# Peptides against a protein of PDB entry 6JX3: the designs that were tried, part 56

Target 1, 85 residues: chain A of PDB entry 6JX3
Amino acid sequence: AEFRLRPEISVAQTDYGMVLLDGRSGEYWQLNDTAALIVQRLLDGHSPADVAQFLTSEYEVERTDAERDIAALVTSLKENGMALP

## One batch from the design tools (peptide; made by RFdiffusion4, then SolubleMPNN)

Design b2_p22_7_s3 (from b2_p22_7, 12 letters changed)
Fold by OpenDDE base, seed 4:
Structure b2_p22_7_s3 (fold): chain B 85 residues (1-85), chain A 22 residues (1-22)
Amino acid sequence: as target 1 above (85 residues)
Amino acid sequence: ALAESGGSNSPHNPRIRRLGRV
Protein backbone atom coordinates (compact mmCIF):
# COMPACT_ATOMS: atom_id res chain seq x y z
CA ALA B 1 0.00 0.00 0.00
CA GLU B 2 0.94 3.65 0.30
CA PHE B 3 4.32 4.43 1.85
CA ARG B 4 3.88 6.86 4.73
CA LEU B 5 6.03 8.22 7.49
CA ARG B 6 4.82 7.98 11.05
CA PRO B 7 3.07 11.16 12.17
CA GLU B 8 5.79 12.00 14.69
CA ILE B 9 8.50 11.96 12.02
CA SER B 10 9.75 15.21 10.54
CA VAL B 11 11.83 15.54 7.42
CA ALA B 12 14.71 17.99 7.36
CA GLN B 13 17.15 18.88 4.63
CA THR B 14 20.57 19.52 6.11
CA ASP B 15 24.03 20.27 4.82
CA TYR B 16 24.76 16.61 5.35
CA GLY B 17 21.65 15.30 3.59
CA MET B 18 18.12 14.31 4.45
CA VAL B 19 17.40 13.68 8.12
CA LEU B 20 14.35 12.06 9.66
CA LEU B 21 13.60 13.21 13.19
CA ASP B 22 11.29 11.54 15.67
CA GLY B 23 9.57 14.39 17.47
CA ARG B 24 8.69 12.22 20.43
CA SER B 25 11.87 10.31 21.17
CA GLY B 26 14.30 12.78 19.67
CA GLU B 27 16.05 10.06 17.68
CA TYR B 28 17.16 11.11 14.24
CA TRP B 29 18.51 9.30 11.22
CA GLN B 30 20.48 10.42 8.22
CA LEU B 31 19.66 9.15 4.77
CA ASN B 32 22.28 9.06 2.08
CA ASP B 33 21.39 10.60 -1.24
CA THR B 34 20.07 7.41 -2.79
CA ALA B 35 17.91 6.62 0.21
CA ALA B 36 16.61 10.18 0.23
CA LEU B 37 15.73 9.95 -3.44
CA ILE B 38 13.82 6.73 -2.89
CA VAL B 39 11.92 8.14 0.09
CA GLN B 40 11.07 11.33 -1.77
CA ARG B 41 9.65 9.42 -4.72
CA LEU B 42 7.70 7.04 -2.50
CA LEU B 43 6.23 9.95 -0.56
CA ASP B 44 5.27 11.55 -3.85
CA GLY B 45 3.16 8.50 -4.60
CA HIS B 46 5.43 6.48 -6.83
CA SER B 47 5.36 2.74 -6.36
CA PRO B 48 8.46 0.73 -5.52
CA ALA B 49 8.31 -0.54 -9.09
CA ASP B 50 8.32 3.03 -10.37
CA VAL B 51 11.31 3.83 -8.21
CA ALA B 52 13.17 0.73 -9.33
CA GLN B 53 12.64 1.68 -12.95
CA PHE B 54 13.86 5.17 -12.19
CA LEU B 55 17.02 3.93 -10.50
CA THR B 56 17.87 1.56 -13.33
CA SER B 57 17.57 4.43 -15.78
CA GLU B 58 19.77 6.75 -13.71
CA TYR B 59 22.42 4.31 -12.57
CA GLU B 60 24.00 1.18 -13.92
CA VAL B 61 22.13 -1.21 -11.66
CA GLU B 62 20.10 -4.32 -12.31
CA ARG B 63 16.35 -4.09 -11.81
CA THR B 64 16.34 -6.92 -9.29
CA ASP B 65 19.08 -5.24 -7.27
CA ALA B 66 17.18 -1.96 -7.26
CA GLU B 67 14.03 -3.72 -6.11
CA ARG B 68 15.87 -5.48 -3.30
CA ASP B 69 17.53 -2.26 -2.19
CA ILE B 70 14.21 -0.43 -2.08
CA ALA B 71 12.55 -3.24 -0.16
CA ALA B 72 15.42 -3.35 2.32
CA LEU B 73 15.27 0.40 2.84
CA VAL B 74 11.51 0.35 3.41
CA THR B 75 11.91 -2.48 5.89
CA SER B 76 14.60 -0.56 7.75
CA LEU B 77 12.46 2.56 7.90
CA LYS B 78 9.56 0.58 9.32
CA GLU B 79 11.64 -1.40 11.80
CA ASN B 80 13.39 1.71 13.07
CA GLY B 81 10.13 3.54 13.69
CA MET B 82 10.14 6.01 10.83
CA ALA B 83 7.56 4.56 8.44
CA LEU B 84 4.10 3.18 9.08
CA PRO B 85 3.62 -0.58 8.68
CA ALA A 1 23.49 -0.97 -5.91
CA LEU A 2 25.87 -0.68 -8.82
CA ALA A 3 26.27 -3.20 -11.56
CA GLU A 4 29.56 -5.08 -11.23
CA SER A 5 30.35 -3.36 -7.93
CA GLY A 6 29.96 -6.56 -5.97
CA GLY A 7 29.81 -4.65 -2.72
CA SER A 8 27.58 -2.69 -0.40
CA ASN A 9 29.88 0.24 0.29
CA SER A 10 28.68 2.26 -2.67
CA PRO A 11 26.97 5.63 -2.36
CA HIS A 12 24.42 4.28 -4.81
CA ASN A 13 23.23 1.75 -2.26
CA PRO A 14 20.51 3.31 -0.12
CA ARG A 15 21.56 3.61 3.50
CA ILE A 16 20.32 5.07 6.74
CA ARG A 17 22.41 5.93 9.75
CA ARG A 18 21.27 6.72 13.27
CA LEU A 19 22.88 9.96 14.35
CA GLY A 20 21.68 10.17 17.92
CA ARG A 21 19.07 11.89 20.01
CA VAL A 22 18.22 15.56 20.22
Scores: peptide ipSAE 0.482, ipTM 0.799, DockQ to the pose 0.333
Fold by OpenDDE base, seed 2:
Structure b2_p22_7_s3 (fold): chain B 85 residues (1-85), chain A 22 residues (1-22)
Amino acid sequence: as target 1 above (85 residues)
Amino acid sequence: ALAESGGSNSPHNPRIRRLGRV
């Protein structure tokens, strides 16, 4: 399934990293560098598997670990109202 | 995650943090 942000979510690129703002609640969240990278690639249409492969080339991480980290991030983004189910 | 670090505190693990409300 396609990864998408909820329509009320705005993205801000700051020197401190990516920030996601909920335009309805006013809550905002900071993503660290790797989370931002994952979100950017997913929004560009890459699959979680694609992103996992990418991460394994950038960091000393096993493919399985990368996939689990991505899945956990996506779940967190959905559960905290930033990404569509 | 860095396989060598073995911990969830690696700066390379993807993380989000709620900063508050505007």
Scores: peptide ipSAE 0.487, ipTM 0.808, DockQ to the pose 0.330
Fold by OpenDDE base, seed 1:
Structure b2_p22_7_s3 (fold): chain B 85 residues (1-85), chain A 22 residues (1-22)
Amino acid sequence: as target 1 above (85 residues)
Amino acid sequence: ALAESGGSNSPHNPRIRRLGRV
């Protein structure tokens, strides 16, 4: 399944980091650096597998652990109303 | 998991945080 943000979500770069804003509810969420990197690559059209490969090249992490981290983040983004199911 | 020395508490693990409402 393709990763997409919900249409009401806006992305902003702030001094605090990447922020996702829900234009309807007004709720907003901060992403840390690695979460932002993952989201940016997914939005650019890279697959979770692509992102996992990228992360293993940048950090001391096993491929399976990277995949789990990505999946957990995506799940959180969906459950908290930022990404489409 | 993105840093071997930090485990699940590593600052390199992807995280989101709700900041509030505007």
Scores: peptide ipSAE 0.494, ipTM 0.812, DockQ to the pose 0.335
Fold by OpenDDE base, seed 5:
Structure b2_p22_7_s3 (fold): chain B 85 residues (1-85), chain A 22 residues (1-22)
Amino acid sequence: as target 1 above (85 residues)
Amino acid sequence: ALAESGGSNSPHNPRIRRLGRV
């Protein structure tokens, strides 16, 4: 399934990192650099598998660890109301 | 687990942090 942000979510780039703002509740969240990289690639149309492959080729991380990190991040974004289920 | 040998200050693992409400 395609990764998508909820329609009420806005993306902002700040000096301290990527921020996601909920325009309805007013809640906003900061992503660290690795989370931002994952989200950006997913929004560009890459699959989680694509992103895992990318991470293993660019960084010192095992494929299974990359997959778990991506899955955990996506779950967190959905549970906290930023991404569509 | 996203280890990097470069000069990033960010944690290697992907993380999100709630900053508050506007």
Scores: peptide ipSAE 0.471, ipTM 0.793, DockQ to the pose 0.311; fails the geometry check

Design b2_p22_7_s4 (from b2_p22_7, 10 letters changed)
Fold by OpenDDE base, seed 1:
Structure b2_p22_7_s4 (fold): chain B 85 residues (1-85), chain A 22 residues (1-22)
Amino acid sequence: as target 1 above (85 residues)
Amino acid sequence: FLAESGGTNSPHAPRIGLLGRV
């Protein structure tokens, strides 16, 4: 339920944006600002539903679409070894 | 909305972007 990064993953702010870095392998993902915002809010303890509500207040996106795409992002981060299952 | 590579942050159609993996 709680979104958490894997222990070996660190968050780095770069000139190009937020990066999730695997300190062991050196693999990383660079996130755009929207993805970074979602990850930051999830790490702060907001639920995906909270984040979806936030996004619908800031952007022209439907609630159901926001929830689906946040879920897809979370799935991707888990599958790519960034987030705990 | 979700992009596996690239994307812009337009308020009309923002993209959730995983821009690169190394």
Scores: peptide ipSAE 0.186, ipTM 0.671, DockQ to the pose 0.267
Fold by OpenDDE base, seed 2:
Structure b2_p22_7_s4 (fold): chain B 85 residues (1-85), chain A 22 residues (1-22)
Amino acid sequence: as target 1 above (85 residues)
Amino acid sequence: FLAESGGTNSPHAPRIGLLGRV
């Protein structure tokens, strides 16, 4: 299944990084650069596995760890009402 | 790797951060 933001969520770029803003509630989450990079690539249609491979090329992290942590991020975004289930 | 708050990115130990909820 494709990663997608909920329709009420918008992306804002700030000097401090990416912000996901709920246009209905006004609630927002600020992401650090790594989280933002993952979200951007997922929104571009890359699979979590693709993103994990990318991260292992940029950072000293194991593939399995990258995949696990990406999955955890995705889960958090869904549970926090930012991404569609 | 995943951090729910704070942390810094590092080539050796990057953090995936949800830094603030408001």
Scores: peptide ipSAE 0.196, ipTM 0.685, DockQ to the pose 0.263
Fold by OpenDDE base, seed 5:
Structure b2_p22_7_s4 (fold): chain B 85 residues (1-85), chain A 22 residues (1-22)
Amino acid sequence: as target 1 above (85 residues)
Amino acid sequence: FLAESGGTNSPHAPRIGLLGRV
């Protein structure tokens, strides 16, 4: 299924990086550059497998580690109320 | 690779980071 943010979530670019802000609660998460890159690619319609391939081409990370950690990130974003199930 | 709190980035193998909830 396509990765999507919840409708109440806004993406903000700050001096310190990408922020996902819940417009209802006011709570937000600060993402580091790699997490932001992953989220951006997913929102552009790339699959987690696509993103893992991309990361292994750019960084010294194993494919299986990239896939697992991307999945964990997606899970965290869903559990924290930022992404749709 | 994934850091759910704080953590440090590596230029060669950067961590995926949710740095903090506010």
Scores: peptide ipSAE 0.180, ipTM 0.668, DockQ to the pose 0.264
Fold by OpenDDE base, seed 3:
Structure b2_p22_7_s4 (fold): chain B 85 residues (1-85), chain A 22 residues (1-22)
Amino acid sequence: as target 1 above (85 residues)
Amino acid sequence: FLAESGGTNSPHAPRIGLLGRV
């Protein structure tokens, strides 16, 4: 399924990085650079597998580890009310 | 390499961070 943010979530760029903001509650998460890169690529339509391949070319991490940790990020964003299930 | 706060972005062990839940 396509990765999508919930309709009440906005993306903001701050001096300290990418922020996902809930316009209703005011809750937010600030993403570090790697998390922001992953979210941006997912929102652009890349699959988690695509993103994992990209990360393994940039960092010294195993493909399996990259895929697992991307999945964990996606799960976290869904559980925290940022992304649609 | 997922973390709730902080962490390094080393090419050997980059961190995926979600910070500042308010």
Scores: peptide ipSAE 0.201, ipTM 0.693, DockQ to the pose 0.272

Design b2_p22_8_s1 (from b2_p22_8, 8 letters changed)
Fold by OpenDDE base, seed 3:
Structure b2_p22_8_s1 (fold): chain B 85 residues (1-85), chain A 22 residues (1-22)
Amino acid sequence: as target 1 above (85 residues)
Amino acid sequence: SALEEAARTQPAPKSLVVDRAR
């Protein structure tokens, strides 16, 4: 399944990092660098498995932990109305 | 947009954080 943002959500780069902005409500979420990396890769069409492999090469994290982190982030993005289910 | 401009100058009240190490 393709990871996609909801149509009202836009991506912006700020002095504080990447943010996801809801154009209707004005609510926005700041992502840390790792979260931003995951979102960017998913939006570029990489699978969660691809992203997990990438994370293990960049950070001191086990593959299974990376996979759980990605899954948790995706769940949060969906539950908070940023990503399509 | 004005919202994007505001986002660039003000920190978000909500954040998503993924730890980069274990």
Scores: peptide ipSAE 0.295, ipTM 0.761, DockQ to the pose 0.742
Fold by OpenDDE base, seed 5:
Structure b2_p22_8_s1 (fold): chain B 85 residues (1-85), chain A 22 residues (1-22)
Amino acid sequence: as target 1 above (85 residues)
Amino acid sequence: SALEEAARTQPAPKSLVVDRAR
């Protein structure tokens, strides 16, 4: 399934990091660099498997840890109303 | 940008954190 943000969510790059803003509620979430990297790759059309491979290739992280972190982030983004189900 | 301005003027954001890639 394609990862997509909800239409009311906007993305901003700030001096403090990547921010997702809900244009309706005004709530916003700041992503740390690792989360931002994952979201950016997913939005670019990479699969979670692609992103996991990327993380393990670029950084000293285990594949299973990368996969779990990606899955957890995607779940959080969906549950917090940022990403489409 | 409008989003950057919003981020500066609003209270502290909620955080989404993934453990730093080593």
Scores: peptide ipSAE 0.221, ipTM 0.669, DockQ to the pose 0.538
Fold by OpenDDE base, seed 1:
Structure b2_p22_8_s1 (fold): chain B 85 residues (1-85), chain A 22 residues (1-22)
Amino acid sequence: as target 1 above (85 residues)
Amino acid sequence: SALEEAARTQPAPKSLVVDRAR
């Protein structure tokens, strides 16, 4: 399934980095640069596999670890109400 | 919005972190 944010979630760029803000509850999550990069690329329509490949080119990370990081982040985003299931 | 402004000026109490190195 395609990765999408929930309608109530907005993206804000802050002095601290990328933030995902729930406009209904007021809760928000700060993403570090790596997490932000993953989210941005997924929102642009890249597959998790594409993102994993990209991460291995940008960072000192094994492909398998990148895939796990992406999966874990996506799970967290869904469970915390930021991304659609 | 007020919420967006708050987010821009204050660090979030919750963070999602992915390490960039292994």
Scores: peptide ipSAE 0.226, ipTM 0.671, DockQ to the pose 0.750
Fold by OpenDDE base, seed 2:
Structure b2_p22_8_s1 (fold): chain B 85 residues (1-85), chain A 22 residues (1-22)
Amino acid sequence: as target 1 above (85 residues)
Amino acid sequence: SALEEAARTQPAPKSLVVDRAR
């Protein structure tokens, strides 16, 4: 399934990092650079497996940890109303 | 928009963090 943000969510680049903003409520979430990278690659059409492989190449993390982190982030994004289920 | 500008100039009250190294 394709990862997509909800239509009311916009992406903003700030001095603090990437922010996901709900244009309806005004609620927003700051992502650290790793979380931002994951979201960006998923939005570009990369699979979670692709992203996990990428993370293991860019950062000192094990594949299993990367996969778990991605899954947890995606779940959080969906449950917090930022990504479509 | 005003909301986007606010997000750019004020820290978010909520955050999502993924550790990049272990």
Scores: peptide ipSAE 0.272, ipTM 0.739, DockQ to the pose 0.760

Design b2_p22_8_s2 (from b2_p22_8 with A2E R14K T19L P21A S22K)
Fold by OpenDDE base, seed 5:
Structure b2_p22_8_s2 (fold): chain B 85 residues (1-85), chain A 22 residues (1-22)
Amino acid sequence: as target 1 above (85 residues)
Amino acid sequence: SELEERARTEPAPKSFEVLRAK
């Protein structure tokens, strides 16, 4: 399934990094650089596998670890109301 | 937007982080 943010969620760039803003609740979450990269690539239509491959080329991380980290992030984003199931 | 302005002036109380400890 396509990775999508919930309709009330928007993206902004701050001095602290990328943030996800909830236009309804007024809450917002910061993403660290790696999380931001993952989200951006997923939103651009890359698969988790694509992103994992990309991460292994950019960071000193094993493929399996990258895959788990991506999956964990996606799950967290969904569970915390940022991304659609 | 007003929300964006707030986000720039007040760091988010919550975060998503990968490849580092929270």
Scores: peptide ipSAE 0.521, ipTM 0.875, DockQ to the pose 0.601
Fold by OpenDDE base, seed 1:
Structure b2_p22_8_s2 (fold): chain B 85 residues (1-85), chain A 22 residues (1-22)
Amino acid sequence: as target 1 above (85 residues)
Amino acid sequence: SELEERARTEPAPKSFEVLRAK
């Protein structure tokens, strides 16, 4: 299924990185560069598999590790109310 | 928005991190 942020979530760029803002709660979360890259590519319509392939070229990580990390991030984003299930 | 401005001036208390160097 398509990766989407919840409607109350917006994105901001800060000096310390990409931030996800929850307009309802007032909470916000910082993403490190790799997490931001993953989220941006997923929002652009790339599949997790596409993103994993991309990460293996940008970072010296194995495909399996990239896939695991993407899955973990997506799960965390959903569980913490950032992304739609 | 006010929330955006706060986020730019105050570091987030929580984060999502992947493949961060240790």
Scores: peptide ipSAE 0.532, ipTM 0.877, DockQ to the pose 0.648
Fold by OpenDDE base, seed 3:
Structure b2_p22_8_s2 (fold): chain B 85 residues (1-85), chain A 22 residues (1-22)
Amino acid sequence: as target 1 above (85 residues)
Amino acid sequence: SELEERARTEPAPKSFEVLRAK
């Protein structure tokens, strides 16, 4: 399934990093640089596998670790109301 | 928007973080 943010969620850039804004609740969450990179690539249509490959090419991280962290982030984004199921 | 402006001036109380050294 395609990764998508919930309709009430928007993206903003701040001096301290990318943030996801909930226009209904007024809550917002910061993404660290790696999380932001993952979200941006997923929103651009890259698969989690594509993103994992990208991370392993840019960072000294094992493929399995990259895949795990991407999956964990996606799950967290869904559970916290940022991304559609 | 007002929310966006607030996000620029007040750091988010919550975060999503990946591959951070502890």
Scores: peptide ipSAE 0.542, ipTM 0.879, DockQ to the pose 0.632
Fold by OpenDDE base, seed 4:
Structure b2_p22_8_s2 (fold): chain B 85 residues (1-85), chain A 22 residues (1-22)
Amino acid sequence: as target 1 above (85 residues)
Amino acid sequence: SELEERARTEPAPKSFEVLRAK
């Protein structure tokens, strides 16, 4: 399914990096550069497989590792209330 | 918004990170 943020979640850019803001709780989370890249591409409509391929071309990472990292990030975003199931 | 402004001045206490060189 399409990766989507929960409706109360918004994105902002800070001097420390991309952040996800929860407009209901006031909580916000920072993404490191790689996590931000993944989220940005997913929000742009790329599939996790697309993103994995992209990561392997941009970084010295194996496809399997990229896929695992993306899956772990997506799971974490969903579990912590940032992304829709 | 005010929340966005706060986020720009106060680092987030929590983070999502993927372990990479970048």
Scores: peptide ipSAE 0.552, ipTM 0.883, DockQ to the pose 0.746

Design b2_p22_8_s3 (from b2_p22_8, 6 letters changed)
Fold by OpenDDE base, seed 2:
Structure b2_p22_8_s3 (fold): chain B 85 residues (1-85), chain A 22 residues (1-22)
Amino acid sequence: as target 1 above (85 residues)
Amino acid sequence: SALEERARTEPAPKSLVVDRAK
């Protein structure tokens, strides 16, 4: 299924990195650069498998580690009300 | 928006971190 942010969530770029903003609650979360990269690629329509392949191809990371980290991030985004289930 | 402006000047109290791709 397509990865999408909830409609109340917006993205901002700051000096300290990507931030996801919740327009309803006023809460926001900072993403580190790797998390931001994953989110950006998912939002561009790449699958988690695509992102894992990208990480393993461009960086020194194991496929299994990449897949696990991507899955964990997606889960966190959904659980924290940032991404649609 | 005001929220965006706050986010630009006030670091987020919460974070999501993935180990840095090396």
Scores: peptide ipSAE 0.518, ipTM 0.881, DockQ to the pose 0.758
Fold by OpenDDE base, seed 3:
Structure b2_p22_8_s3 (fold): chain B 85 residues (1-85), chain A 22 residues (1-22)
Amino acid sequence: as target 1 above (85 residues)
Amino acid sequence: SALEERARTEPAPKSLVVDRAK
């Protein structure tokens, strides 16, 4: 399934990092640089597998660790109401 | 928007991070 943000969620850049904004509740979430990179690539249409490959190619990270981190982040985004199921 | 302006001036109370130290 394609990764998509919920309609009320938008992306903004701040001096302390990328944030996801909920236009209905007024809440927002800060992402660290690695999380932001993952989200940005997913939003660009890359699959989780693509992102895992990218991380292992650009950084010293094991493929299994990259896959787990991506899956965990996606789960968190869905559970916290930022990404569509 | 006003929300974006607030986000630029007030740190987010919540965060999602990928922790490479784990």
Scores: peptide ipSAE 0.522, ipTM 0.879, DockQ to the pose 0.627
Fold by OpenDDE base, seed 5:
Structure b2_p22_8_s3 (fold): chain B 85 residues (1-85), chain A 22 residues (1-22)
Amino acid sequence: as target 1 above (85 residues)
Amino acid sequence: SALEERARTEPAPKSLVVDRAK
């Protein structure tokens, strides 16, 4: 399924890094660079499998770890109301 | 928006972190 942010979520680039803003609750979440990279690629239309391949090919990370990290991040984004289920 | 401006000036109280890819 396509990864999408909820309509009330916006993205800001700050000196602290990428931030996801919830316009309804007023909460916002900072992503570290790796999390931001994953989210950006997913939003660009890459699948989790694409992202895992990207991480393993471009960076020093094991495929299994990449897959787990991506899955965990996506789950967190959904559970914290940032991404559509 | 005001929220965006706040986010630019105040670090977020919440974070999502993935171990940094090297």
Scores: peptide ipSAE 0.525, ipTM 0.882, DockQ to the pose 0.782
Fold by OpenDDE base, seed 1:
Structure b2_p22_8_s3 (fold): chain B 85 residues (1-85), chain A 22 residues (1-22)
Amino acid sequence: as target 1 above (85 residues)
Amino acid sequence: SALEERARTEPAPKSLVVDRAK
């Protein structure tokens, strides 16, 4: 299924990194560079498997760790009301 | 938007972090 943000969520780039904004609540979340990379690629239509491969190619991270981290991030995004289920 | 401008000037109180090297 396509990874999508909830309608009330938008993205902003700051000097501190990428931020996800909730226009309804006024809350926002800072993503570190790796989290931002994952979210950006998912939003661009890459699968979690694609992203895992990308991470293992660009950084010293094991495939299983990359997959787990991506899954955990996606879960967090959904549970915190940022991504659609 | 006003929220975007606020986010640019004030660090977010919440964060999502992925350790790229774990």
Scores: peptide ipSAE 0.523, ipTM 0.881, DockQ to the pose 0.696

Design b2_p22_8_s4 (from b2_p22_8 with R6A R14K F16L P21A S22K)
Fold by OpenDDE base, seed 1:
Structure b2_p22_8_s4 (fold): chain B 85 residues (1-85), chain A 22 residues (1-22)
Amino acid sequence: as target 1 above (85 residues)
Amino acid sequence: SALEEAARTEPAPKSLEVTRAK
């Protein structure tokens, strides 16, 4: 399934890192560096499998851990109202 | 922390802390 942000969500870069902003409610979330990297690649059209492969190639992380991390992050973004189901 | 003060809602979704290999 294609990863997409909800239409009211926008992306901004700050001194603290990437932020997802809800333009209607005014709520926003500061992503850590790993989460930002995952979200950026998903938004660029890469599949979760692509992202997992990238993480294992660039960082000291096992494939299964990367897959679980990506899945958990995507779930959180959907449940927190940032990404479309 | 500065990050905590910047956030208006719950903490960002948890993710793995990884070290760059290359």
Scores: peptide ipSAE 0.033, ipTM 0.559, DockQ to the pose 0.182
Fold by OpenDDE base, seed 2:
Structure b2_p22_8_s4 (fold): chain B 85 residues (1-85), chain A 22 residues (1-22)
Amino acid sequence: as target 1 above (85 residues)
Amino acid sequence: SALEEAARTEPAPKSLEVTRAK
């Protein structure tokens, strides 16, 4: 399934990193660099598996750990109203 | 940082903590 942000969510690049802003509520979440990278690649159409492979190539992380944490991030983004189910 | 935390309305989602190899 395609990863997509909810329509009311906008992305802002700040000096502190990527921020996801809910235009309706004003709630916003600041992502760390790794989360931002994951979200960017997912929005570009890469699968979680693709992103995991990318992360293991660029960072000192095991594939299984990358896959697990990416899945957890995606779940959190959906549950917190930033990404579409 | 303290400034980063104060700049958010809610805690950021859990994410990876990894070190770049390249």
Scores: peptide ipSAE 0.036, ipTM 0.562, DockQ to the pose 0.199
Fold by OpenDDE base, seed 4:
Structure b2_p22_8_s4 (fold): chain B 85 residues (1-85), chain A 22 residues (1-22)
Amino acid sequence: as target 1 above (85 residues)
Amino acid sequence: SALEEAARTEPAPKSLEVTRAK
C-alpha cells in the first residue's frame, strides 16, 4: 500500500536532521540520516522495493537487510503515530 | 545493522533510528 504520513504530521528540516512533528500533540521525532532518506523516497512515491534497490546501489548493504530495515522503519512510523496504517 | 556499512556516496549510512521528543 501507499506510504503516507498522517495529516497532522509535518515534516521539517533542522540543523539536527529531518523531524516529523505531530501538530496536535506537539510530539516530534527526529530521524537519523538513513531513516530520513528512506522516508523521503517513500514520500516521493517510491515503493519499499524501489528504496531497497536504491540503498543497495548507494551503500554496501545487502538487499535482504535493506528490505527488513525499511519494513521495520515503516512499522515504527506507524506505531509512533506518524504514518497512516 | 547492514545500513551501518560505508556508503559509496554521502550521506554515510547509519543504523535506522527514530528519536522521540516532546
Scores: peptide ipSAE 0.037, ipTM 0.614, DockQ to the pose 0.071
Fold by OpenDDE base, seed 5:
Structure b2_p22_8_s4 (fold): chain B 85 residues (1-85), chain A 22 residues (1-22)
Amino acid sequence: as target 1 above (85 residues)
Amino acid sequence: SALEEAARTEPAPKSLEVTRAK
């Protein structure tokens, strides 16, 4: 299934990095650069497997670590009401 | 961290720390 943000969530770029904002509650979360890269690629239509492959090719990270961290991030975004289940 | 400084609502999403290789 494709990764999608909930309709009330908007994306903003700040001096500190990428922010996800809930337009209804006013809650917002800052993403570090790695999380932002992952979210951006997922929103562009890449699969988690695609993103893991990309990370291992461009950064000092092992494939299994990348896969686990991507999965954890996606889970957190869903549980915190930012991404659709 | 950037997450701690900018996030208005806790908890912020957990993400990996990655160093660029190339």
Scores: peptide ipSAE 0.030, ipTM 0.584, DockQ to the pose 0.173

